# Designs tried in a protein design run: peptides against a protein of PDB entry 4GMN. Part 80

Target 1, 375 residues: chain A of PDB entry 4GMN
Amino acid sequence: RYANITLLALVTLASIGTDFQETLVKGNQGSRESPISAADEEWNGFDDADGDAMDVDQKSSSGEDQEEDYEEIDVKEDDEDDDDDSITSEMQADMERVVGADGTDDGDLEDLPTLRELIQTAVPQLIRLSNLPIDSDESLTIQSHALSALNNISWTISCLEFANGENANIHNAWYPTAKKIWRKTILPILEADSADLKLATQVTSLAWAVARVLHGETPTDGNPHRKFISLYHSSKQQAGGNSNSIEEPEDPFQGLGVKCIGVVGSLAHDPAPIEVNREVGVFLVTLLRQSNNVPPAEIVEALNQLFDIYGDEELACDKEVFWKDGFLKHLEEFLPKMRTLTKGIDKRTQPELRTRADEALLNLGRFVQYKKKHA

## One batch from the design tools (peptide; aimed at target 1 W208 D251 Q254 K259)

Design b2_p27_7 (made by RFdiffusion4)
Pose (drawn by RFdiffusion4):
Structure b2_p27_7 (pose): chain A 285 residues (1-30, 108-237, 251-375), chain P 27 residues (1-27)
Amino acid sequence: RYANITLLALVTLASIGTDFQETLVKGNQGDLEDLPTLRELIQTAVPQLIRLSNLPIDSDESLTIQSHALSALNNISWTISCLEFANGENANIHNAWYPTAKKIWRKTILPILEADSADLKLATQVTSLAWAVARVLHGETPTDGNPHRKFISLYHSSKQDPFQGLGVKCIGVVGSLAHDPAPIEVNREVGVFLVTLLRQSNNVPPAEIVEALNQLFDIYGDEELACDKEVFWKDGFLKHLEEFLPKMRTLTKGIDKRTQPELRTRADEALLNLGRFVQYKKKHA
Amino acid sequence: APTLTADTLNRLAKERLEEKAEKKREA
């Protein structure tokens, strides 16, 4: 039963996690009662995956169960974070997911992040899931073991397809949990790291630059948020952004549109947004 | 096993939709 009973069930649940994304797309061309697949995924499939993700690991075989359990959590969490939840959008699905997303973080991402050592493959798996969960949580994400510090240290240390880099994952997840209404100091650290990435953009992969610019625009674009005054202005983030604008233009033109297109067009949007961003705030004390 | 992100998932969904659109055209 082993090769069939357990591993097959996980790989299939993970595929179900992947393919539900197509239901969302195709469903558009035409209390989760209307979405039983999603309802079952959250209420039934996910609680068992959190359990499996937790348990040792006493043996290599259970090392694979944990990995596969993390793959399924990852695929589901990612597909769900592909929904628009800003404003009142998709509120039914948001309430069904948010507490579970908190559990996945507390019971799965956090204990694994507690024991630093040793894997890169596993360190990559947890960051990918944490990035998916934090995309929904948006600073409501728990601040317990000061996880942003750990993901920040993971970025620099793992320094030894452009958008699949682990560094891009570290930027995204730390950037997502630093949105309002996060602890203003947690925001200060994450914001400082994201800006430092630009000041020292001399050796940062272009994709990590694009993600850092998107995360910053995503965080400090609202003057009513305490962190816009308490951090963006108090620490003068504006100067580094104005200084980075020329540096950003050359690196963008340094990207072969023909080899490969996505990063180039993506970076063009970031410089475009970077320019518009330098203006809007320039207009605000 | 490789990890998946929003970008790879989007690519897979688009590729599959393209394949179905080709098949529809051929049909």

Design b2_p27_7_s2 (made by RFdiffusion4, then SolubleMPNN; from b2_p27_7, 22 letters changed)
Fold by OpenDDE base, seed 1:
Structure b2_p27_7_s2 (fold): chain B 375 residues (1-375), chain A 27 residues (1-27)
Amino acid sequence: as target 1 above (375 residues)
Amino acid sequence: MPVLDERSIKKRVEEKLEKERLEEELK
């Protein structure tokens, strides 16, 4: 009985996290209606220039109307309007306020009561549930659902812009909670060294969502970047040995390898310790050097992470890692390989992978040119 | 229960931007 109530509550919290994400996506439509002030600028009539009537001849080819009697297959679209109208009007109003809030107010979620309760009340309970001793299949199920709820909440919040002081109130409320998720949920699971690839995938997805907000301010205690690099390598060794095809997720970007790259890339951003940045940068560059044995989606993610980490020349990591460790040479040497890799992706069978690879290739060319100009 | 990830977020943002573009092209 208690388990079923707990599971239902966890499913509900994870659904709330998705509903918030959907509402954030919807609400960001309204703010781009800059009122085009209908400045009544008088459309001064453009003059009647006398363009000559060229007499193009009417040749009336009478093609016969074959009335193909398209049998109107009355496909009753059973509009199963699964109007999962689960988005409460309060959640919608909170997310509309998040999108519309000029970032003026220092950390008060008074105007965002649903988000406040989610961060302050729900997340601390989810953290507790994710840390339960695993002694039964029931406790494992509770942990998995708690991780899924934390994941959805964390990913949703990671969609908000926090640059230039945007959403500062949400950032300030989330930041200590995100650090708590990291220290109390993510690190203990990573330290347990579980051979459970499902759990590893869940915690890595959560870690990526959290690290997308915390970046280099993610707690460095216990060198978590090395644990994710180790997890990356361990996942590759397991895939090679047992011909039990754990069905590689049909989506190449959902792989544990991509998620590990996303985490460690995010952890390496300024103000990360230079040695953390270096270890991650060397890992990412090593993937490019070994690209013949690396899935294309992981190469795309590794490139994007490298651009984001080393795009700013004013950062200490540019001088102390990028230039000092000679990363430009490795990127330049990889450029022809990336062209070959990208061209080898079939647009018809893998359109998304091809698009993201074409973009990453374009950006690699631009990035190499940029860095050569600023050398 | 949907589990959010980087792709699900990007896809929803892209689908939104595409919908907005299509709505602008229809005006």
Scores: peptide ipSAE 0.269, ipTM 0.759, DockQ to the pose 0.368
OpenDDE base, seeds 2, 3, 4, 5: peptide ipSAE 0.266, 0.262, 0.237, 0.261; ipTM 0.756, 0.755, 0.717, 0.752

Design b2_p27_7_s3 (made by RFdiffusion4, then SolubleMPNN; from b2_p27_7, 21 letters changed)
Fold by OpenDDE base, seed 2:
Formats: sequence, C-alpha cells, structure tokens
Structure b2_p27_7_s3 (fold): chain B 375 residues (1-375), chain A 27 residues (1-27)
Amino acid sequence: as target 1 above (375 residues)
Amino acid sequence: MPVLDEESIKKRVKEKLEKEKLEEKLK
C-alpha cells in the first residue's frame, strides 16, 4: 500500500516534469532550438505479470451455427480529444511566468510556487529515494522511478535559457540542488559499477541534464568524465557482442553513447580543469577519427560538444588544448568524412538525424573557417 | 542549435562573457 502510493507519487512527479517541459517547449517555439526529445521515455506500463494461471479446463463444447445478424452498430468514433490537460492551472500559470519572466534578480521563487516546491520539497525526497539500499525488486523500482522523476525535472530546468542572466532566480535556486543530485545520486550509482545498462542509461541521462546547467562547475571529484568515457566504451563492447539484447532506442539521439558524449562534453566546459578538458577533447576528436565505426547521432553530438567547448577563443582551453593539441587539423580532415556520412543518411527513414547531421556539417565548415581566421 | 555563423559564434561567446561578467558582479 505505501509502496504503491510512493510509486504513484513518483510517476506523477515524472509526468509533471514532462508536462512542464512540453509547456516550456510550446512557449519557447519562437527559439529554433528543437527540444532534445530526451523526455520521451515512454513509461513502459506496469506489466502486471501476477496473472495466476488458473488452469480452467473449459471443455470445447461444439456450439451450433446460429447466423445471428449482428447489426453493424456504427460506433461513431467520437474523437474525444482527450485534452489530457494534466497540467493544473497553477502549473500552467507558473510556466507562463517562467517563459515570460524578465530576469528579476530576486532569487526568491515567490512567483513560482510549483517550481519552488519541485526544487525545494520534491527533489530532496527523490534524492533520498534514489539512495535507498537496493535489497528488493521494490527498492529497484523505487530507485528507477526516482531517477525518472529527477531526470524529467532536471531536463525541464536545463531547457530554460540561462544566457544573459535570463531566469537567474531559477538558476540560483537550481544550482545547489543540481550539485546535490550530482554528489548524492549520480556519483554513488556510478561508483556502484552496476552491470545494469538500464540503470546506467537512466543515471547518464540525469547526469547530462544536470551537467547542461552546471557545465565545467560540475564537481570533478573522482574524475566522473573518465567514468562516463569508460561507460561509453563498455556500452560499445556489450552492443558489439550481443546485438540482440540492447534494443537500440528508436530515437538514435536517446542512445547511451550520445548521452555519455553529452555528459562529458558538458563537463569539459570552462571552468573545468584543463586536464579534464584535454581528456574529453581527445576523446571527442578520437570519435571523429574513428567515425566509420561510430553511429551518426554520436558524431553529431560530439561535433556540437566540440563547438560549444572550443567556440570561445578567450578561454584557456583554446590555447592550451585546441591549438596545442592540433584539433583544427583533425576537424579539417573530418570535413570530407562528415559530408559522406551525412549524405549516407536517408532523409525518408531518418529525417531528424539527417537534418541534425546537415546542420552539424554546416557548423563544422563554419567553425573550421572561424578558427582559421582566428589562428 | 542555431546555425553557427561567425556572428552567431561571436554572439554566443559575447553572451557567455556577458553572463560571466554578470555572475562576477553578483559575487
């Protein structure tokens, strides 16, 4: 009973996080950043496997041929537009305020009561639930749902614009909580070194959402970038051995490899230690060199991360890593390969992947030209 | 992503630098 209420509450919190994200996306449709559809983890419903196989030995009685004239009841499909307006009027009002919030410097979420309760009340409970000792299938289920709820909340917040001091109140409220999620949820799960790829995918998705806000200010304790690089390589070794066991997500951008690249790329941003930046930069450039064996979505993400990490010539990583380690040459040598890769993607079967690859190719050409002028 | 033109790259860099300067003024 209490477990089912806890699970229902976790599912509800995960749904609220998704609904908030969708509302933000609908409101922000003026900004051409296609939401990374990372929230469309379809909640695979409760397989109620507890169907007690009662052996009802019902004898096949040979019932006769009565041609009952079943009148075609023209069931009008009433298109019940199930406007599942699951968004409460209070949540909608909070989202309208978040989308419309000129950066009032007051770090008080006073005008955002629902978001305040999510950050201050819900997230600390979700962190606790994600840290329960795993001693039963029930505790595993609770952990999974707590991670899903944390993921959806963290992704939603990571979709807010924080450039130019926009949403500074939300950023300031979220920042210490994001660091707590990292230290209390993400790091302990990564240190447990579970062979569970589902759990690894969930924690990596959450880590990406958190790292998209914290960037290079993400705690570097225990070299988490190396753990995610190791996880990337381990996931490739497992996928290569048993092609039958990992359902590759239908969305190529939801793959564990893409998520690992997104995390480590985000971790490498300034003010990350130059050594962390170098290790990540070398990893990303190495993926481009090995592109024949790398999924196109991972190449797209690796390129985007390289542009974001090394776009600023004033940063120490530009001189100490990008120029010093000769990354421009590797990007130039990759241009013809990227053209071939992008042209190889079928627009009919993979329209999104093709569009994002065409964009990344265009950006690669521009980035190379930019860096050549600023050499 | 916005299509990186030289102005968009410079704009993102400028916006990031303006944010960092704002964060430094708040500290």
Scores: peptide ipSAE 0.060, ipTM 0.688, DockQ to the pose 0.022
OpenDDE base, seeds 1, 3, 4, 5: peptide ipSAE 0.015, 0.028, 0.069, 0.017; ipTM 0.542, 0.605, 0.704, 0.522; seeds 1, 3, 4 fail the geometry check

Design b2_p27_8 (made by RFdiffusion4)
Pose (drawn by RFdiffusion4):
Structure b2_p27_8 (pose): chain A 285 residues (1-30, 108-237, 251-375), chain P 27 residues (1-27)
Amino acid sequence: RYANITLLALVTLASIGTDFQETLVKGNQGDLEDLPTLRELIQTAVPQLIRLSNLPIDSDESLTIQSHALSALNNISWTISCLEFANGENANIHNAWYPTAKKIWRKTILPILEADSADLKLATQVTSLAWAVARVLHGETPTDGNPHRKFISLYHSSKQDPFQGLGVKCIGVVGSLAHDPAPIEVNREVGVFLVTLLRQSNNVPPAEIVEALNQLFDIYGDEELACDKEVFWKDGFLKHLEEFLPKMRTLTKGIDKRTQPELRTRADEALLNLGRFVQYKKKHA
Amino acid sequence: AAATAKLIEAATKLEEEEITKKLEELA
């Protein structure tokens, strides 16, 4: 039963996690009662995956169970985070998911992040899941072991398809949990790291630049948020952004539209947004 | 692995669209 009974179940649950994304797209061209697949994924499939993700690991075989369990959690969390939850959008699905997303973080992402050593493959798997969960949690994400510091250290140390880089994952997840209403100091650290990435953009891969700019726009674009005054202005983030604008233009033009298009068009949008961003705040004390 | 990569790409593109719409409105 081993090869069939356990691994097959996980790989399938993960595929179900992947393919549900097509239901969302096709459904649009035409209490999760209307979405039983999603309902079952959250209420039934996910609790067992959190359990499996936790357990040792005493043996290599259970090393594979953990990995597959993380793959399924990843695919589900990712597909769910592909929904618009800003404003009142998709509120039914948000309430069904949010507590579970908190559990995945506390019971899965955090204990694994506690034992630093040793894997890169596994370190990549947890960050991908944590990024998916934090895209929904938005600074409501738990601040316990000061996880942003660990993901920050993971970025620099793992320095030794552009958008699948682990570094991009570190930027995204740390950037997502630093939105309001996060601890103002947690925000200060994450913001400082994201801006430092620009000041020292001399050797940062272009995709990581685009993610850092998107995360910053996503965080400090509201003057009512305490962190806009408490960090963005208090630490003068505006100067580095104004200084980075010329540097950003050359790197964008340094990207072969023909080889490969996506990064180029995505970077064009970031500089465009970067320019518009430098104006809006320039207008606000 | 490619499936997961596609999900990540979709999620990041959606986020970029939302940020662009917000900054356009502010402009």

Design b2_p27_8_s1 (made by RFdiffusion4, then SolubleMPNN; from b2_p27_8, 17 letters changed)
Fold by OpenDDE base, seed 2:
Structure b2_p27_8_s1 (fold): chain B 375 residues (1-375), chain A 27 residues (1-27)
Amino acid sequence: as target 1 above (375 residues)
Amino acid sequence: SEKQNQLEKLARDKELERISKKLDELS
């Protein structure tokens, strides 16, 4: 009885997290900015204000644009004026209070009561449920659903911009909770060294979402980056063995390998310890060197992580890792391989993978040029 | 009741829309 109520609550919380993400994505679609898939940001480098705009005369090769006459399907907007006046007087009164509170309180979620309750009330219960002793199939199911709910919430929050002090109130409310998820949920599961690839995939997905907000401020206790690198290698060894094909997700970017790369990349950002950064950077560059045996999606993710980690030349990791360990040479040597890899992806069968590979190739070219100017 | 679940869903969807708009105003 309690298990079924708990399960229903967890499924509901996981659904709320998804609906919230979809609502944020739809809200952002009203602004012409593409959903920030971490792939769509062209790495522009630092705008040195003195950069003479080299007019790259892109000779437009006149490919004959076959105007495929896509018939305008006249989707009649049925203006169903459903005057559902069910804005409760309390919601209206809260809206009026929100417009009047000039309070720049940089940590209060007073204006975001649902998000506040999600972070302050729901997430602590989910952490508790993810930490239950696994003594039954019911306990394992509860853990899986708690991890799913934590994943969806954490991903949703990780899709918010926090750069330049944006969403600082949400960041400040989330940050201590994200650290609790890491210390109480993620680390104990990683330390249990479970052979359960499903659990490993769930915890790695959650770890990526959490690490996308915490970056190099993610707790380094127990060297979690090494655990995820080990998990990456272990997952590759198991995929080569005849054991039950956990169906590789149809989406190549949902693979455990990609998720491991995303986690360790995020963990390696400043202010991560230089040795953590080095171990991750060497891991990522090693994937590029071994690219013939690495899925294209993992190469794309490894490139994006390398751009994000080593984009800033003012960071200690640029001098102490990127230049010292000779990463530029490896990236430059990888350019022709990346061109071949990208061209080998069929646009018809894998359009997303092809787009993200084309972007990563473009960014790799720019990044190599940038680093050559700043050598 | 099914009607209560629809009202709770609608209330949630409106609050999520409010959160989205508030985030867009903060960006």
Scores: peptide ipSAE 0.019, ipTM 0.434, DockQ to the pose 0.040
OpenDDE base, seeds 1, 3, 4, 5: peptide ipSAE 0.018, 0.012, 0.007, 0.017; ipTM 0.453, 0.458, 0.365, 0.471

Design b2_p27_8_s2 (made by RFdiffusion4, then SolubleMPNN; from b2_p27_8, 16 letters changed)
Fold by OpenDDE base, seed 5:
Structure b2_p27_8_s2 (fold): chain B 375 residues (1-375), chain A 27 residues (1-27)
Amino acid sequence: as target 1 above (375 residues)
Amino acid sequence: DEASNELEKRARDLQLARISKKLDELA
């Protein structure tokens, strides 16, 4: 009885975290005029002339159009108005205020009571529930739901802009709680070294969400970047051996490998120790060098992380790692491989992956040009 | 699971927008 009520409360908190995101999306989309409309200037690709048009006479075999009368299964849209009343009017009002909040420096979420209660009251309980002794299937279920709720909350908060002092009140309220999630939930699960790939995926997703806010200020205790690099390698070894393939997530970006790359990339940002940055940077560049054996989604994520980490020449990691370890050469050598990789993705079967790869290829060209200009 | 996927998708979109903007400012 108490466990079912706790489970229901955890599911509800997980849903609340997602709905909070949708409203933050809608609010930020209302203020961000889509800059996407202006970049449709057709950059006329260079006329690579000489491809001999071998005229393969495709004989038009007139296959008979068998009009298979697909009976319109009148799927009654049962308008189950699932009144997803999950968003309270107070929560909606908090979300509207978060999108419009001129950064008051006061870490007092006085104007955001629902977010305050979520961070100060709910999250500490979720951390407690994620740390229960695992002695039953019920305790595993509670842990999984607590991790899901923490994940959704953490991802939602990680979608806020905190640059230039934006949302400073939320950042200041979240920052100590995010460090607590890291130390009390993420690290203990990583240290337990369980063979449970589902749990590893959940904790890695949560770690990525938390690290996207904390960046290089993420607690370095126990060298977590090395643990996620080890987890990346271990995940590749397990996928090759068991014919009971964990159903590769339909979304190639939901893979444990992508999540590991996202975590370690986030951990490597300034003010991370230069040696942490170097170990992560070398790991990411090594993935590009080994790209023939790396899933395209992991290559896309590794590129995006490299652009984020090394996009600022004023940072110590630019001089001490990027230039010193010769990363530009590896990125230049990877450009033709990235073009081949991107062209090999079927737009029909994997449209999102293709779009993300096209964008990463474009950005790789721009990034290489930028770095050459600033050499 | 689906809701978490949408969260991560949005985070990827925001990351991409940030990277693209930064590269345009650096050009």
Scores: peptide ipSAE 0.452, ipTM 0.917, DockQ to the pose 0.809
OpenDDE base, seeds 1, 2, 3, 4: peptide ipSAE 0.450, 0.451, 0.438, 0.451; ipTM 0.918, 0.917, 0.910, 0.916

Design b2_p27_8_s3 (made by RFdiffusion4, then SolubleMPNN; from b2_p27_8, 18 letters changed)
Fold by OpenDDE base, seed 5:
Structure b2_p27_8_s3 (fold): chain B 375 residues (1-375), chain A 27 residues (1-27)
Amino acid sequence: as target 1 above (375 residues)
Amino acid sequence: SSAQAQLELRALQLQQQRISAKLAALS
């Protein structure tokens, strides 16, 4: 009886987090592509205002339009108005305010009452529930649902722009809570070293969402980057041995390997310790060198993380890691392999993976050229 | 542990009831 009420409340909080994320993504798609697809923004470098547009004269070879008569399968949109009107008018109004708000510097969420309640009331309870002693299958279920709700809330907040002081009120309210999630939920679960791959995937997804906001300011206690690198390697060893089809998520970008890369990439951003940055950078470059045995989605994520970490030449990691450890040579040597990898992805069966691989290939070419010019 | 879990459960139940009441007012 009490378990069912806890589970229902946790499912409701997880739903709210998803609905908020969807509303934010839809609101931002009117002005910017999804922040998850904002990695699809062409990396233009920091200072190349004067970049001569290489007139890639793509002479459109007029290949004959074989009008393959795509039979319009009249998929009757059964307007099942699944009025899963799970978004309250207050939540929608809070999201509309967040999408339109030039962030006031005051960490006051007076104008964002639903978001304030999520951060100040719900999250502290979810952190406590995620730390309950696991003594039963019921306690494990409660932990899983608490992690799901924390994940959805954290992902939603991580989709907000915080650059240049945007959403500063939300950032200032979230930042101490994000650090609390990291120290009280993520680290204890990672330290328990559970063989539960489901739990590992949930905590890694949550860790990525939190690290996308905290970046290099993520607490370095217990070297979490090494734990996620170890988890990456352990997950690959398990997948190779037991043909227990843990159904690889249908989405290649939802895999544990991609999530591990996303976490460690985010942890390596300035102002991360140079030793942390180096260990992550070496890990990412090593994936590119071993690319024949690495899923394409993990290569795409590893490239994007390398661009984000080492794009700014003014950062200490550029001189002390990128140039010192010779990363440019490895990226240049990988460029022809990336072209082959990208061309090997079927556009019909994996359109998203192909698009993101084409973009990552384009960005890799630009990044290599940029770094050669600024050498 | 049990007393704290009961307090958290009660707080979540109140939050859920508030959310569900807001949802039902939009429907």
Scores: peptide ipSAE 0.019, ipTM 0.511, DockQ to the pose 0.019
OpenDDE base, seeds 1, 2, 3, 4: peptide ipSAE 0.018, 0.018, 0.017, 0.019; ipTM 0.516, 0.510, 0.494, 0.515

Design b2_p27_8_s4 (made by RFdiffusion4, then SolubleMPNN; from b2_p27_8, 21 letters changed)
Fold by OpenDDE base, seed 1:
Structure b2_p27_8_s4 (fold): chain B 375 residues (1-375), chain A 27 residues (1-27)
Amino acid sequence: as target 1 above (375 residues)
Amino acid sequence: SEKQNQLEKLARDKQLARISKRMDELS
């Protein structure tokens, strides 16, 4: 009985975290459809007069009106409006405020009560539930649901813009909580040497969502980047040995390998320690060198991470890692391989992967050209 | 879950938009 109530509460919290995102997406679309008010410039038309009335006498051929009586097949749209009305009016109002709020620098979420309760009340409980001793299948189920709820909340928040002080109130409220998720949920699970690939995938997805907000300010204690690099390699060794179809996720970007790359890439951003940046940068460049044995989605993610990490020449990692370790040469040597890889992706069967690869190829060309100008 | 896949897809779209904008500014 208590188990079912706890599970229902965790499923509800996971749903709230996703519905919150759907509302953020809808709110951001609505702000783009703000019609550019066509300024009714009354262009006072000039009067120019000349009236030559050529009388072309087109004959009226009377074609017969065959009234084809299209029987309106009254397709009862069973509007199974599965109005999964799980979005409360309060959550919708909070999302409209997040989209419209010029960033008040106050880390106060007074105007965002639902988000405040998620961050301040729900997340600390989910952290506790994710840290329960695993002594039963029930405890494992509770942990999995707590991780799913934390994942959905963390990904939702990671979809907000925080550049240039945007959403500073949300950032300031989330930042200490994100560090708690990292220290209390992610690190203990990564230290518990578990062969459970499902748990590893869940914690890595959560780690990516958290690290996408914390970036290089993610706690470096215990070198978590090395744990995720090790997990990447371990996941490849397991997939190669057992011909048991671990169902490759239908989305190639949902793979544990992509998630590991996303985590370590995010961890390597400034102000990360230069040695953390170097180890991650070398890992990512090594994937490009070994691209014949790397899934295309992992190559796309590795490129995107490299562009994000090394796209600013003012950062210490540009001089101390990118230039010093000769990364430009590896990117230049990879450019023709990326063209071949991208062309090999079927647009019909894998349209998203092809689009992402075409974009990554374009950006690789631009990035290499930029770095050559600034050499 | 399907909802989680949508979350991560949106996150990838935003990352790509940021990267593409930065690459346009650098080019």
Scores: peptide ipSAE 0.371, ipTM 0.895, DockQ to the pose 0.866
OpenDDE base, seeds 2, 3, 4, 5: peptide ipSAE 0.373, 0.341, 0.368, 0.355; ipTM 0.894, 0.879, 0.892, 0.885; seed 2 fails the geometry check

## One batch from the design tools (peptide; aimed at target 1 T18)

Design b2_p28_1 (made by RFdiffusion4)
Pose (drawn by RFdiffusion4):
Structure b2_p28_1 (pose): chain A 285 residues (1-30, 108-237, 251-375), chain P 28 residues (1-28)
Amino acid sequence: RYANITLLALVTLASIGTDFQETLVKGNQGDLEDLPTLRELIQTAVPQLIRLSNLPIDSDESLTIQSHALSALNNISWTISCLEFANGENANIHNAWYPTAKKIWRKTILPILEADSADLKLATQVTSLAWAVARVLHGETPTDGNPHRKFISLYHSSKQDPFQGLGVKCIGVVGSLAHDPAPIEVNREVGVFLVTLLRQSNNVPPAEIVEALNQLFDIYGDEELACDKEVFWKDGFLKHLEEFLPKMRTLTKGIDKRTQPELRTRADEALLNLGRFVQYKKKHA
Amino acid sequence: SSTLTEEEEVALIRENVARLEEYLEELE
């Protein structure tokens, strides 16, 4: 039963996690009662995956169960984070997911992050899931072991297809949990790290630059948020952004539109947004 | 990727979850 009974079930649940994304797209061209697949994934499939993700690991075989369990959690969490939840959008699905997303973080991402050592493959798997969960949680994400500091250290240390870099994952997840209403100090650290990435953009991969600029625009674009005055202005983030604008233009033109297109067009949007961003705040004390 | 109906996906989720529960009971 082993090769069939356990591994097959996980790989399939993960595929179901991937393919539900097509239901969302095709459903558009035309209490989760209307979405039983999603309802079953959250209420039934996910609790067992959190359990499996937790347990040792005493043996290599259970090392694979954990990995596959993390793959399924990742696929589901990612697909769900592909939904618009800003404003009142998709509120039914948000309430069904949010507490579970908190559990995945507390019961899965956090204990694994507690024991630093040793894997890169596994460190990559947890960050991908944490990024998916934090995209929904948006600073409501738990601040317990000061996880942003760990993901920040993971970025620099793992320094030794552009958008699949682990570094891009570290930028995204730390950037997502630093949105309001996060602890203002947690936001200060994450914002400082994201801006430092620009000041020292001399060696940062272009994709990590685009993610850092999107995360910043995502965080400090509302003057009513305490962190816009408490951090963005208090620490003068504006100067580094104005200084980075010329540096950003050359690196963008340094990207072969023909090899490869996505990063280029994506970076064009970031400089465009970067320019518009330098104006809007320039207009606000 | 596979293409499955919603009824087939729900059935598979229920069968796979049952198998995993049985496996966790064996471990216990």

